# Ledger of designs, part 6: peptides against a protein of PDB entry 5OOQ

Target 1, 227 residues: chain A of PDB entry 5OOQ
Amino acid sequence: YREDVRQVVTHPANALSFLQPGRLVEISVNGKDNYGWGAVVDFAKRINKRNPSAVYTDHESYIVNVVVNTMYIDSPVNLLKPFNPTLPEGIRPAEEGEKSICAVIPITLDSIKSIGNLRLYMPKDIRASGQKETVGKSLREVNRRFPDGIPVLDPVKNMKIEDEDFLKLMKKIDVLNTKLSSNPLTNSMRLEELYGKYSRKHDLHEDMKQLKRKISESQAVIQLDDL

## One batch from the design tools (peptide; made by RFdiffusion4, then SolubleMPNN)

Design b1_p24_1_s1
Fold by OpenDDE base, seed 2:
Structure b1_p24_1_s1 (fold): chain B 227 residues (1-227), chain A 24 residues (1-24)
Amino acid sequence: as target 1 above (227 residues)
Amino acid sequence: MIGTYRELTDEELEELREEYKKKL
């Protein structure tokens, strides 16, 4: 059920409007490489220049560039290709006891574990010298301030996912969390049907491109005075 | 330090979304 929620939350129709520059996202690449919380730089529709007719799944159809501060120091970061979510071999988070560096990595929506209810002010040019490290320091500070974890966007309250089937899913999860004994409710609408509702609703590419511009222009972030 | 921004309140975010939806 948690994965089902994640799939809905990270669907382009829901996620992209929350992937503003500086948005904190929790990153897990290929289900193995946990980078922790990173900051969104930008996103773009995935385009295969070699095969323009390539069809990606909804969750793989966008590339999100994120700053992470957990990249293993000896990772071949120079081999990273912008907007290529297929990471080179050796690109991994630092393990315990290893040194880490800041890096910008391209990920798919599938690599987003959670979307945080926090946004960092991002430098204008994140690729400029020292800017990634500045973001990295801010990420460390946020983690320090939220020892119990960075607050996650509420899919219903914050993300306004009002789909009845999703709400039912959420209610089921809540019930399961409260009632350890309840059998997995098999009658959840198929995720495919749920996703189909989101996919049909908007030409996400055009809508999100416009939305991205508007969101980027919107300074409507309340500075947490205490940060 | 790069300022950390709190998201718009749910209400503010909703208003913004509705405004954007109307402009789309």
Scores: peptide ipSAE 0.184, ipTM 0.648, DockQ to the pose 0.346; fails the geometry check
Fold by OpenDDE base, seed 3:
Structure b1_p24_1_s1 (fold): chain B 227 residues (1-227), chain A 24 residues (1-24)
Amino acid sequence: as target 1 above (227 residues)
Amino acid sequence: MIGTYRELTDEELEELREEYKKKL
């Protein structure tokens, strides 16, 4: 059920409008490589220049560039290709006792574990020397300020996912969290049907990208005026 | 010290989103 919620939340129709520059996201690549909380730089629709006819799943159809501060120091970060979510061998988070560095990694929506209800102020040129380290310091400060965890966006209240089937799913999860003993309601409406509703809204994704950019630019200007 | 500015409240962000949706 938690995975089901994650799939709905990370669907392009829901997630893209919340992936503004500086948005905190919890990152897990390939279900194994947990980078913790990172900050969104930008996102783009996944385009395969070698195979323009390549069909991606909805969750793999966008690439999100994120700053992480947990990259293993000896990872071949120089081999990272912008907008290529297929990470080179050796790209991994630091383990306990290992040193970490800041890096920008391209991930898919499927690699987002959670979307935070926090946004960092992002440098204009994240690729400039020292800028990713500045973001890395901010990530450390956020983690220090939220020892109990970074607040996650509420799918209903914050993301306004108002689908009735999703609301039913959320209610079931709430009930299961409160009632350890109640039989999992076997009639899980097929997640496939729930996803099918969002897949039909795919044509709005390009518009959402433009919307996100405009919002981000306007918010950045407001934040600059408030500084 | 990157000021962790609290994002515009979800309401403020939504108002902005609605305004931009109307401009598209």
Scores: peptide ipSAE 0.063, ipTM 0.576, DockQ to the pose 0.184; fails the geometry check
Fold by OpenDDE base, seed 1:
Structure b1_p24_1_s1 (fold): chain B 227 residues (1-227), chain A 24 residues (1-24)
Amino acid sequence: as target 1 above (227 residues)
Amino acid sequence: MIGTYRELTDEELEELREEYKKKL
């Protein structure tokens, strides 16, 4: 059920408006490589120039560039290609006792474990010398300030996911947290229907410029130091 | 250090709006 919620939350129709520069996201690549919390740089619609007819799933149809501070120091980061989510061999998070560095990695929406209710004020040029490290320091500071974990966006209250089927899913989860009785397979089919509704309701073919405009809409924010 | 922000809840936004109305 947590995975079902994750699928809805990370769907482009819901996630993209919350992937502003500096948004904190928890990253797990290929279900194995846990980078922890990173900061969004930008995102773009995935375009295959070699195969323009390539159809991606909704969760694979966008690439998000994120700053992580957990990259293994000996990872071949020079082989990273912007907007290519197929990571080179050897790109991995540092294990316990290993040294880490800051890197910008391209990920799919499917690699987002959670979306945080926090946003960093990102440098204008993240590729400039020292800027990734500055973001990395800020990520460490955030983790220090939130020892119990970074607050996650509430799908209903914050993300305004008001779809009836999703709300029913959330209610079922609440009930299951009390009684483990519902069959996960029946929920997956309903999720596909839910995604179909999102794809129809939200023209994911909308111009990237329009999406960026929606994301750039003035959000009222509070600085953590003022809390 | 880069400033860290969180989004206002609808409730907090409404409270802020009410405070602004009182100052106006």
Scores: peptide ipSAE 0.193, ipTM 0.681, DockQ to the pose 0.261
Fold by OpenDDE base, seed 5:
Formats: sequence, C-alpha cells, structure tokens
Structure b1_p24_1_s1 (fold): chain B 227 residues (1-227), chain A 24 residues (1-24)
Amino acid sequence: as target 1 above (227 residues)
Amino acid sequence: MIGTYRELTDEELEELREEYKKKL
C-alpha cells in the first residue's frame, strides 16, 4: 500500500506542483541507491532528441535535478549530465564509513520515495563553487533538527489528492497500520484510470501549475524559526 | 547556511496568489 501511495503521489499531475526549487525529497534510485533527503534544483519534461517519438511512462517522463549530500566521494560525478537520468556506472551513495560529497543528480519521479513538507532557500547558481556544499550543510542541519524524520507532505491535506479510490487506499493503510509491501493497486486497472485522470488534470491545469510554481519560487515559504 | 522553510498553508498561499494577480 505504501508503494501504491507513492505511485499516486509521484505522478506528474500531483508531484510537479510540489517540486519547487529547494523542496526536500527523499531519493532512491533504481530501488537500491538510497541517497536520503535531497533538495530540488529544477525539473523538465524528458525529451529524447535522438528519438522524439520515444514514449516514457508518466513517472519517467520528467527529470528532476536534485542536490544530495550523500554521494560517494570517488563517484565519477564529472560524468553526470543534467537532465540525463541514466547515471554513469559508479555513481552511488556513500556507505557507512565512506566519505561523501555534494552532487547534483538527475532523477525520474519514480526515484522519489517521499516529498517533504520543507523547502530550502536555494542559491541562484547551484553550479557556482561552494553552493552545493552550502545546500549540503543545510540538509545536514535539517536532518539534525528532525531526528525522527523530515515531515512528509500529507497527500490529502497538503497535496489535495481527493480521488475516492485514493482516499479508500489511505483509509485502508490507516486501519492496517502495516508495512504493506504489496501494491494491490499497481496491478489494478484502477491505477491506470487514476493516472489517466491525473494526466488529463495535468494538461488542463498546466497554466495553474505554472502560476503556483512562480509564486512558490518567489514568496511561498516561511522560515522554520517562525513556526 | 541557507534558511529552511515550511510550505505556506492553503490560506497563506491563496493570499499570495491574490497579491500576485494584482501585480500582474
């Protein structure tokens, strides 16, 4: 059920409006490389210049650039290409006892484990010397302040996902309180229908999302010290 | 160190949207 929730939450129609610069996201690449919490730089629709007719799944159709502070120090970070989610061999998080560095990595929506209810004030030029490290320090400070975990966006209250099937799923999870690894909805025609609804909403509300993004980039943040 | 922020409430966000629309 948690994966079913993740599929709905990370769908472009729901996720993109919450991927403002500085948004904290929990990152797992290919289901194995856990980078922990990173900060969103930007995102773009995935375009294949070599094959313009390439069709991606909804969760692979956008690329999100994120700052992580858990990159293994000896990873070939110089081979990273913006907006290319196919990571070079050797790009991995540091293991226990290994040194880590800050890096910007391109990920798909499918690599987002959760979306946090926190944002960092991002530098204007993240590629400038020392800026990634500044974000990395801020990520460490956030993790220090939230030892029980970074607060996750509530899909219903914060993201306003009000689909009846999704609400039923959330109720089931609440009742079961179980670490359900099963994805009962991923195999159901209902998810495809839900995705179809979300995709249509995304197309219809693109202008609204752009407006929301502009507002969020400029003013839609409050310092945690003011809480 | 860069600041850490919470997301605005729906009410706060709506107020900002109204202000932004007035500036356009």
Scores: peptide ipSAE 0.094, ipTM 0.594, DockQ to the pose 0.251

Design b1_p24_1_s2
Fold by OpenDDE base, seed 3:
Structure b1_p24_1_s2 (fold): chain B 227 residues (1-227), chain A 24 residues (1-24)
Amino acid sequence: as target 1 above (227 residues)
Amino acid sequence: MIGTYRELTDEELEELMKEYEEKL
């Protein structure tokens, strides 16, 4: 179930609108190399100049450039190629007791474990000397302020994923989580109330989505305290 | 120091709209 949610959340149709510069994302490359939380620089559609006929899956069709602060210090970061998500051998996160550095790595959408409900104000030129390290300090400060973990975007409330099959999946997960914690009869009534509120909000939802876009465009982002 | 921001919840947006309508 968690993997099915991840596949929907990281699909281009849902994820790209939330991959603004400074968006926090949790990174796992090839399901093995966990870099933890990084900050989005930018993204681009994956283009193979050598093979223009190359077809990528939806989750591999975009490249996301991210700043990480967990790169192993002796990793061959000079071999990193812009817009190539196939990382050179030896590019890995630091293990316990190893020193880490800040790096910009190109990843696919499939390497995103979660999308955070936090965004950093990014430097204008991340390639300038010392700018990656500034982002790296801010990532450490965010992790310090959120010891229980960085808040994840709610797929329904924040991302506005309204796919019927996805909503059924979320409902099943909620029922399973609540059956583990509370009496099954009270949970069915709460799901019907949530669905009834969602159905009435559907017409208001388009107006709220337009207003939320206007507010987001007008910088009505609650600034959390300067980090 | 780098500022941080988050997305507003629907509840927070509804409260903000209500405050805006009361000021109009």
Scores: peptide ipSAE 0.061, ipTM 0.562, DockQ to the pose 0.194; fails the geometry check
Fold by OpenDDE base, seed 1:
Structure b1_p24_1_s2 (fold): chain B 227 residues (1-227), chain A 24 residues (1-24)
Amino acid sequence: as target 1 above (227 residues)
Amino acid sequence: MIGTYRELTDEELEELMKEYEEKL
């Protein structure tokens, strides 16, 4: 069920409007490389210049650039290519006892484990010297201030996911948190239907400019203490 | 220091809207 919720939450129709610069996201690349919480720089629709007719899954159709502060120090970060989610060999998070550095990595929506209900005020030029490290310090401070974990966006209250099948899924999860009997197989079929509904409801082919405009539509936010 | 923000809940937004309407 957690994966089912994640698939809905990270679908472009739901996630993109919450991937503003500075949005905190929890990152897991290839299901194994856990970078922890990072900050969104920007995103773009994935375009294959070599194969313009390439069709990506919804969760692979956008590339999100994120600042992480957990990159292994000896990783070949110079080989990172903006908007290329195929990470070079040796790009990995630091393990216990290893030193980490700040890096900007391109990820797919499928690499988002959670979307935080926190947004950092990002530097104007993240590529400028020292700016990634500033974000990295803020990420450390956030983790310090939220020892019980960074608050996650509520799919219903915050993300306004009001799809009937999703609400039924959430209700089932709530019931299952009280009753251990889940039949996972019935939920997978509904997920495909849900994704089909989201894909039909939202023109994922919208011009990035229009999407950015919608994202820039003033979500009411509360300012927290400076980090 | 970098400012940190969170989204308002619907309840918080509604309260804010009420406060705004009361000030108009």
Scores: peptide ipSAE 0.110, ipTM 0.623, DockQ to the pose 0.246
Fold by OpenDDE base, seed 5:
Structure b1_p24_1_s2 (fold): chain B 227 residues (1-227), chain A 24 residues (1-24)
Amino acid sequence: as target 1 above (227 residues)
Amino acid sequence: MIGTYRELTDEELEELMKEYEEKL
């Protein structure tokens, strides 16, 4: 169920309106590289310039640039390419006892484990000297303030995912997972079909989500010290 | 250090929007 919820929450139709600059997201790349909580810089639709006809899954169709403070210090961060979610070899989180640095990494929506109900006030130019480290300090402070974990967006209350559609999607996902447990690729394709139907139905609400995003980006934040 | 923020509740957002509309 947690994975099923994750699939719904991280679907473009739901997630993109909550990926404002500074949004905290919990990051797991390729199901193995856990970077912990990072901060969203920006996102863009994935474009393959070499193969414009390339079709990505919905969860792979967008690239999210995130600041992490858990990058292994000896990772080849200079090889990172903006908007390329195919990370170079050696790009990994620091293990216990290893030193970490701040880095901006491009990830897919599928690499988002959870979306936090918190945002950082991001610097205008994250690439400027010292700005990533400033975000990294803020991430450490947030983790210190929330020892029991960073609050996660409620899919219904915060993300305004309609309970009936969410529950129906969850039930369908559960049924598909049960039936397709033998073939992950078939499961993924059927999930994409379900998400495509869901997305198209919610595309009517996409204008509302874009509006909500714009409002949220401009006004819908309060300082944590006021809590 | 950059500030850390939560999202406004729907009620807080509605109040803020009302205040903004009153200023327009």
Scores: peptide ipSAE 0.047, ipTM 0.484, DockQ to the pose 0.250
Fold by OpenDDE base, seed 2:
Structure b1_p24_1_s2 (fold): chain B 227 residues (1-227), chain A 24 residues (1-24)
Amino acid sequence: as target 1 above (227 residues)
Amino acid sequence: MIGTYRELTDEELEELMKEYEEKL
């Protein structure tokens, strides 16, 4: 069920409007490399220059650039290519006891574990000297202020996912968190229907342009005290 | 220091809008 929710939340139709610069996202690459909470720099539709006709899954069709503060210090960060989610060998988070650095990594939507209900003010030029480290300090401060975890966007209250099947899924999760007994298989069929609805409703390319505008216009945020 | 923001809930937005309407 949590994965089903994640798939809906991270679908381009839902996620992209909340991937504003500075949006906190929890990052897990390839299901193993947990970078923790990072900050969104930008996103773009994935383009394969070698194969322009390449079709990606919805969750792989966009590249999100994120600042992480958990990159292993000896990772070959110089080999990182902007908007290439195929990370070079040796690009990994620091393990316990290892030193970390700040880096910008390109990820797919599928690498987003959760979308935070927090947004950092981002420097205009994140690639300028010291700017990633500034974001990295802010990420540390956020983690310090939220010891119980960074608040996650509410899919219904914040993301306004009003699909009836999704709402039913959420209710089932709430009930299951209270009652262990209902079979996970019945929800997978509804998830395919949900994905089918999202895929058909959104020309994701046009939506991205409109979304960039909406992202800029969405000022309905509470400013938390300066971090 | 980098400012941090959170999204308003619809409930919070409605409350804010009511406060604005009452001030008009």
Scores: peptide ipSAE 0.081, ipTM 0.569, DockQ to the pose 0.243

Design b1_p24_1_s4
Fold by OpenDDE base, seed 2:
Structure b1_p24_1_s4 (fold): chain B 227 residues (1-227), chain A 24 residues (1-24)
Amino acid sequence: as target 1 above (227 residues)
Amino acid sequence: MIGTYRELSDEEIEKLIKEYEAKK
């Protein structure tokens, strides 16, 4: 169920308007590499220069650059290519007891576990010396201030996802969590169907135009400085 | 008895949603 919600939330039609610079996002790459909460630098539509006709899934069609403070110190960060979400071998988060560094990594929307209701103040030039580390310090401060976890955007209240199928999905989750002790597999299949219907209603091309407008208009609910 | 888990129909889901909302 959480995955189905995540799929909707991270769909370009919903997510992009909330991926402003400094937006906190929880990052899991390939379902294995958990970087924790990072800060959005920017995003761009994924373009394959070698194959301009390449078709990506909705969740793979955009690349989000994020600052993380959990990169393993000995990771080959110099091999990172901007806007290439295929990370080099050895790029991984630090494990317990390992030292970490700040890095900017390109990820797909599918690598976003959750979108936070917080934005950091971002340096103008994140690639300048020391700027990533500044963001890294801010991330640590946020984690310190929110020991119970960084607040996640509410899909309905904050993201204003008003699609009927999504609302039905959310209501179903609530019903299932509180009332139904039914088979999780059956429930998941039904939720997937609802998500599928929701996803099919969106035309990414038109959504992109609308998203551009929404991105400019959308503000973070809570800024770090307001805490 | 392998309980044949029948998928809930849309109507059944909507009914459950309505019932849930009515209890709130």
Scores: peptide ipSAE 0.000, ipTM 0.257, DockQ to the pose 0.014; fails the geometry check
Fold by OpenDDE base, seed 4:
Structure b1_p24_1_s4 (fold): chain B 227 residues (1-227), chain A 24 residues (1-24)
Amino acid sequence: as target 1 above (227 residues)
Amino acid sequence: MIGTYRELSDEEIEKLIKEYEAKK
């Protein structure tokens, strides 16, 4: 079920509006290379100039460039090309005891494990000397501030995913979590709260979406230090 | 230090909406 949720969350129709510069994302490449939390630089639709007829899956149809601070120091980072998700051999995260460096890597949407409810203020030119390292320091600071984990966007509350099948899936997950959690009373309230919030959000949803868009556009982002 | 930002909670958004409506 977690994978099913991830597939919906990382679908272009849902994810792209939340991949603004500085958005934190948790990265796992090829199901094995865990880079941890990185920061979005930009994204673009995947275009194969050599094979214009190439058909990509929805989750492979966009390339996201992200700054990571966990790249193995001896990785051939100079061979990395923006918007080319086919990573050179030897590109991997540092293991325990190995030194890491900051790098910008191109990933597909399928390589996003989670989308965070945090954004970094990104430098104007990430390619300038020292800018990646600045972002890397900020990523370390964020991890320090959130030892229990970086907050993840709520698919329903934050991302406003209203697909009926997805909602059914979320209900199933909540029910399963309820069965696994020894206290049945807390989970029934959460489903009712989710449903009640969803029903109330439907009428307010468009207004909230418009306002949220206006707020997002007006940079009315609350700095974490002011919270 | 690069400023970190979060999206407003639903409660914070609702508060802002109420404040905005009260100013109309």
Scores: peptide ipSAE 0.102, ipTM 0.596, DockQ to the pose 0.214
Fold by OpenDDE base, seed 1:
Structure b1_p24_1_s4 (fold): chain B 227 residues (1-227), chain A 24 residues (1-24)
Amino acid sequence: as target 1 above (227 residues)
Amino acid sequence: MIGTYRELSDEEIEKLIKEYEAKK
């Protein structure tokens, strides 16, 4: 069931709207190279300039650049090309006892194991000296703060996947309840703005539904402590 | 230090809406 969920969650129709800069994603390249949690830099539709007629699967049709802090130190990271998911030989995670470095790697959607319910405020220029390392430190701090694991986006509650077959699948899976951590202040301002725009003499129930939809459409976020 | 944030669940959104309405 986990793989079935992953296929739906990582489909472009669902995933792309949650691959904003700084989004945490759990990375497994080719089902063998586990980089752990990384942070999204950007993404683009995969274009083959040499073969414009190339057809990619949905999960291979987009390339996501992600910062990882688990790259083996002796990996040929200088050979990495943005938006080229064909990784050079020797690009791999550090094993236990090996030293790691921060790197930006291009991955396909199929290499996303899970999408986290956390985002980092990313530097504007991730390629500038020291910026990847800053993100790497933040990734370590996130892992420290979440020893039981980084919270994963709820496909229904967060991602708003409403496909009936998917909902049936989810009902069969025991979903762990997301711990509620609210910072009411940040969200209250946004609620007031949204409510003010739609506060007409409507039924409170309908107003709430509309407001909920608008909030959901706006991807309402809560700020956590700085890392 | 880099700030972090997360998306609200529907349940959290509904709770906030109710709290907001109760304060009016």
Scores: peptide ipSAE 0.115, ipTM 0.642, DockQ to the pose 0.194; fails the geometry check
Fold by OpenDDE base, seed 5:
Structure b1_p24_1_s4 (fold): chain B 227 residues (1-227), chain A 24 residues (1-24)
Amino acid sequence: as target 1 above (227 residues)
Amino acid sequence: MIGTYRELSDEEIEKLIKEYEAKK
């Protein structure tokens, strides 16, 4: 169900209007490289100059440039090509105990795990010396201020996705969440662990919904100087 | 809702749901 929701949310028809500069997005590249929350710089339609007739899937048809603060320090970031989502070998997030740096990486819509209901006030020139590091500090501050997680855009309330099949999917998820929260699965250690993780996430999600309401009433823009 | 499943794989979620439904 999570993947089904993600596919709808990250479709160009829904996502592009929420990929303004400074929009927070959670990034996972190739389903394995989790960079955490980054900030959108810009996006562009993917154009293959070598093959103008190249057909991309909807989720691969746009390139989003994002600032991340979790790039492994020894990653070959100098090999990154603007608007090329095929990342060089060795480009990866830092593991536990490794040092990280800030980088701008090009990703596809398919690499967006979630879209946050927050925006950073971005510097005019992110490529200027020290600017990506400033954004990186702001990202750390945001994470500090939201220890329970950065609020995610509500697909229905915030993104106004009104597709009937999608609404049915969301209803099913709501029903399942309610049922699972009311009757904990405690018969196996593994099941208890999974339920424990789920229960904690559910509680955090409710808290996030309350925060979303407060944030959505105001322009969800955080100034860099306020961070 | 999206945040609820953020740290669980789809397979883990599906398994959890299936196990819950089987106990019902």
Scores: peptide ipSAE 0.005, ipTM 0.253, DockQ to the pose 0.016; fails the geometry check

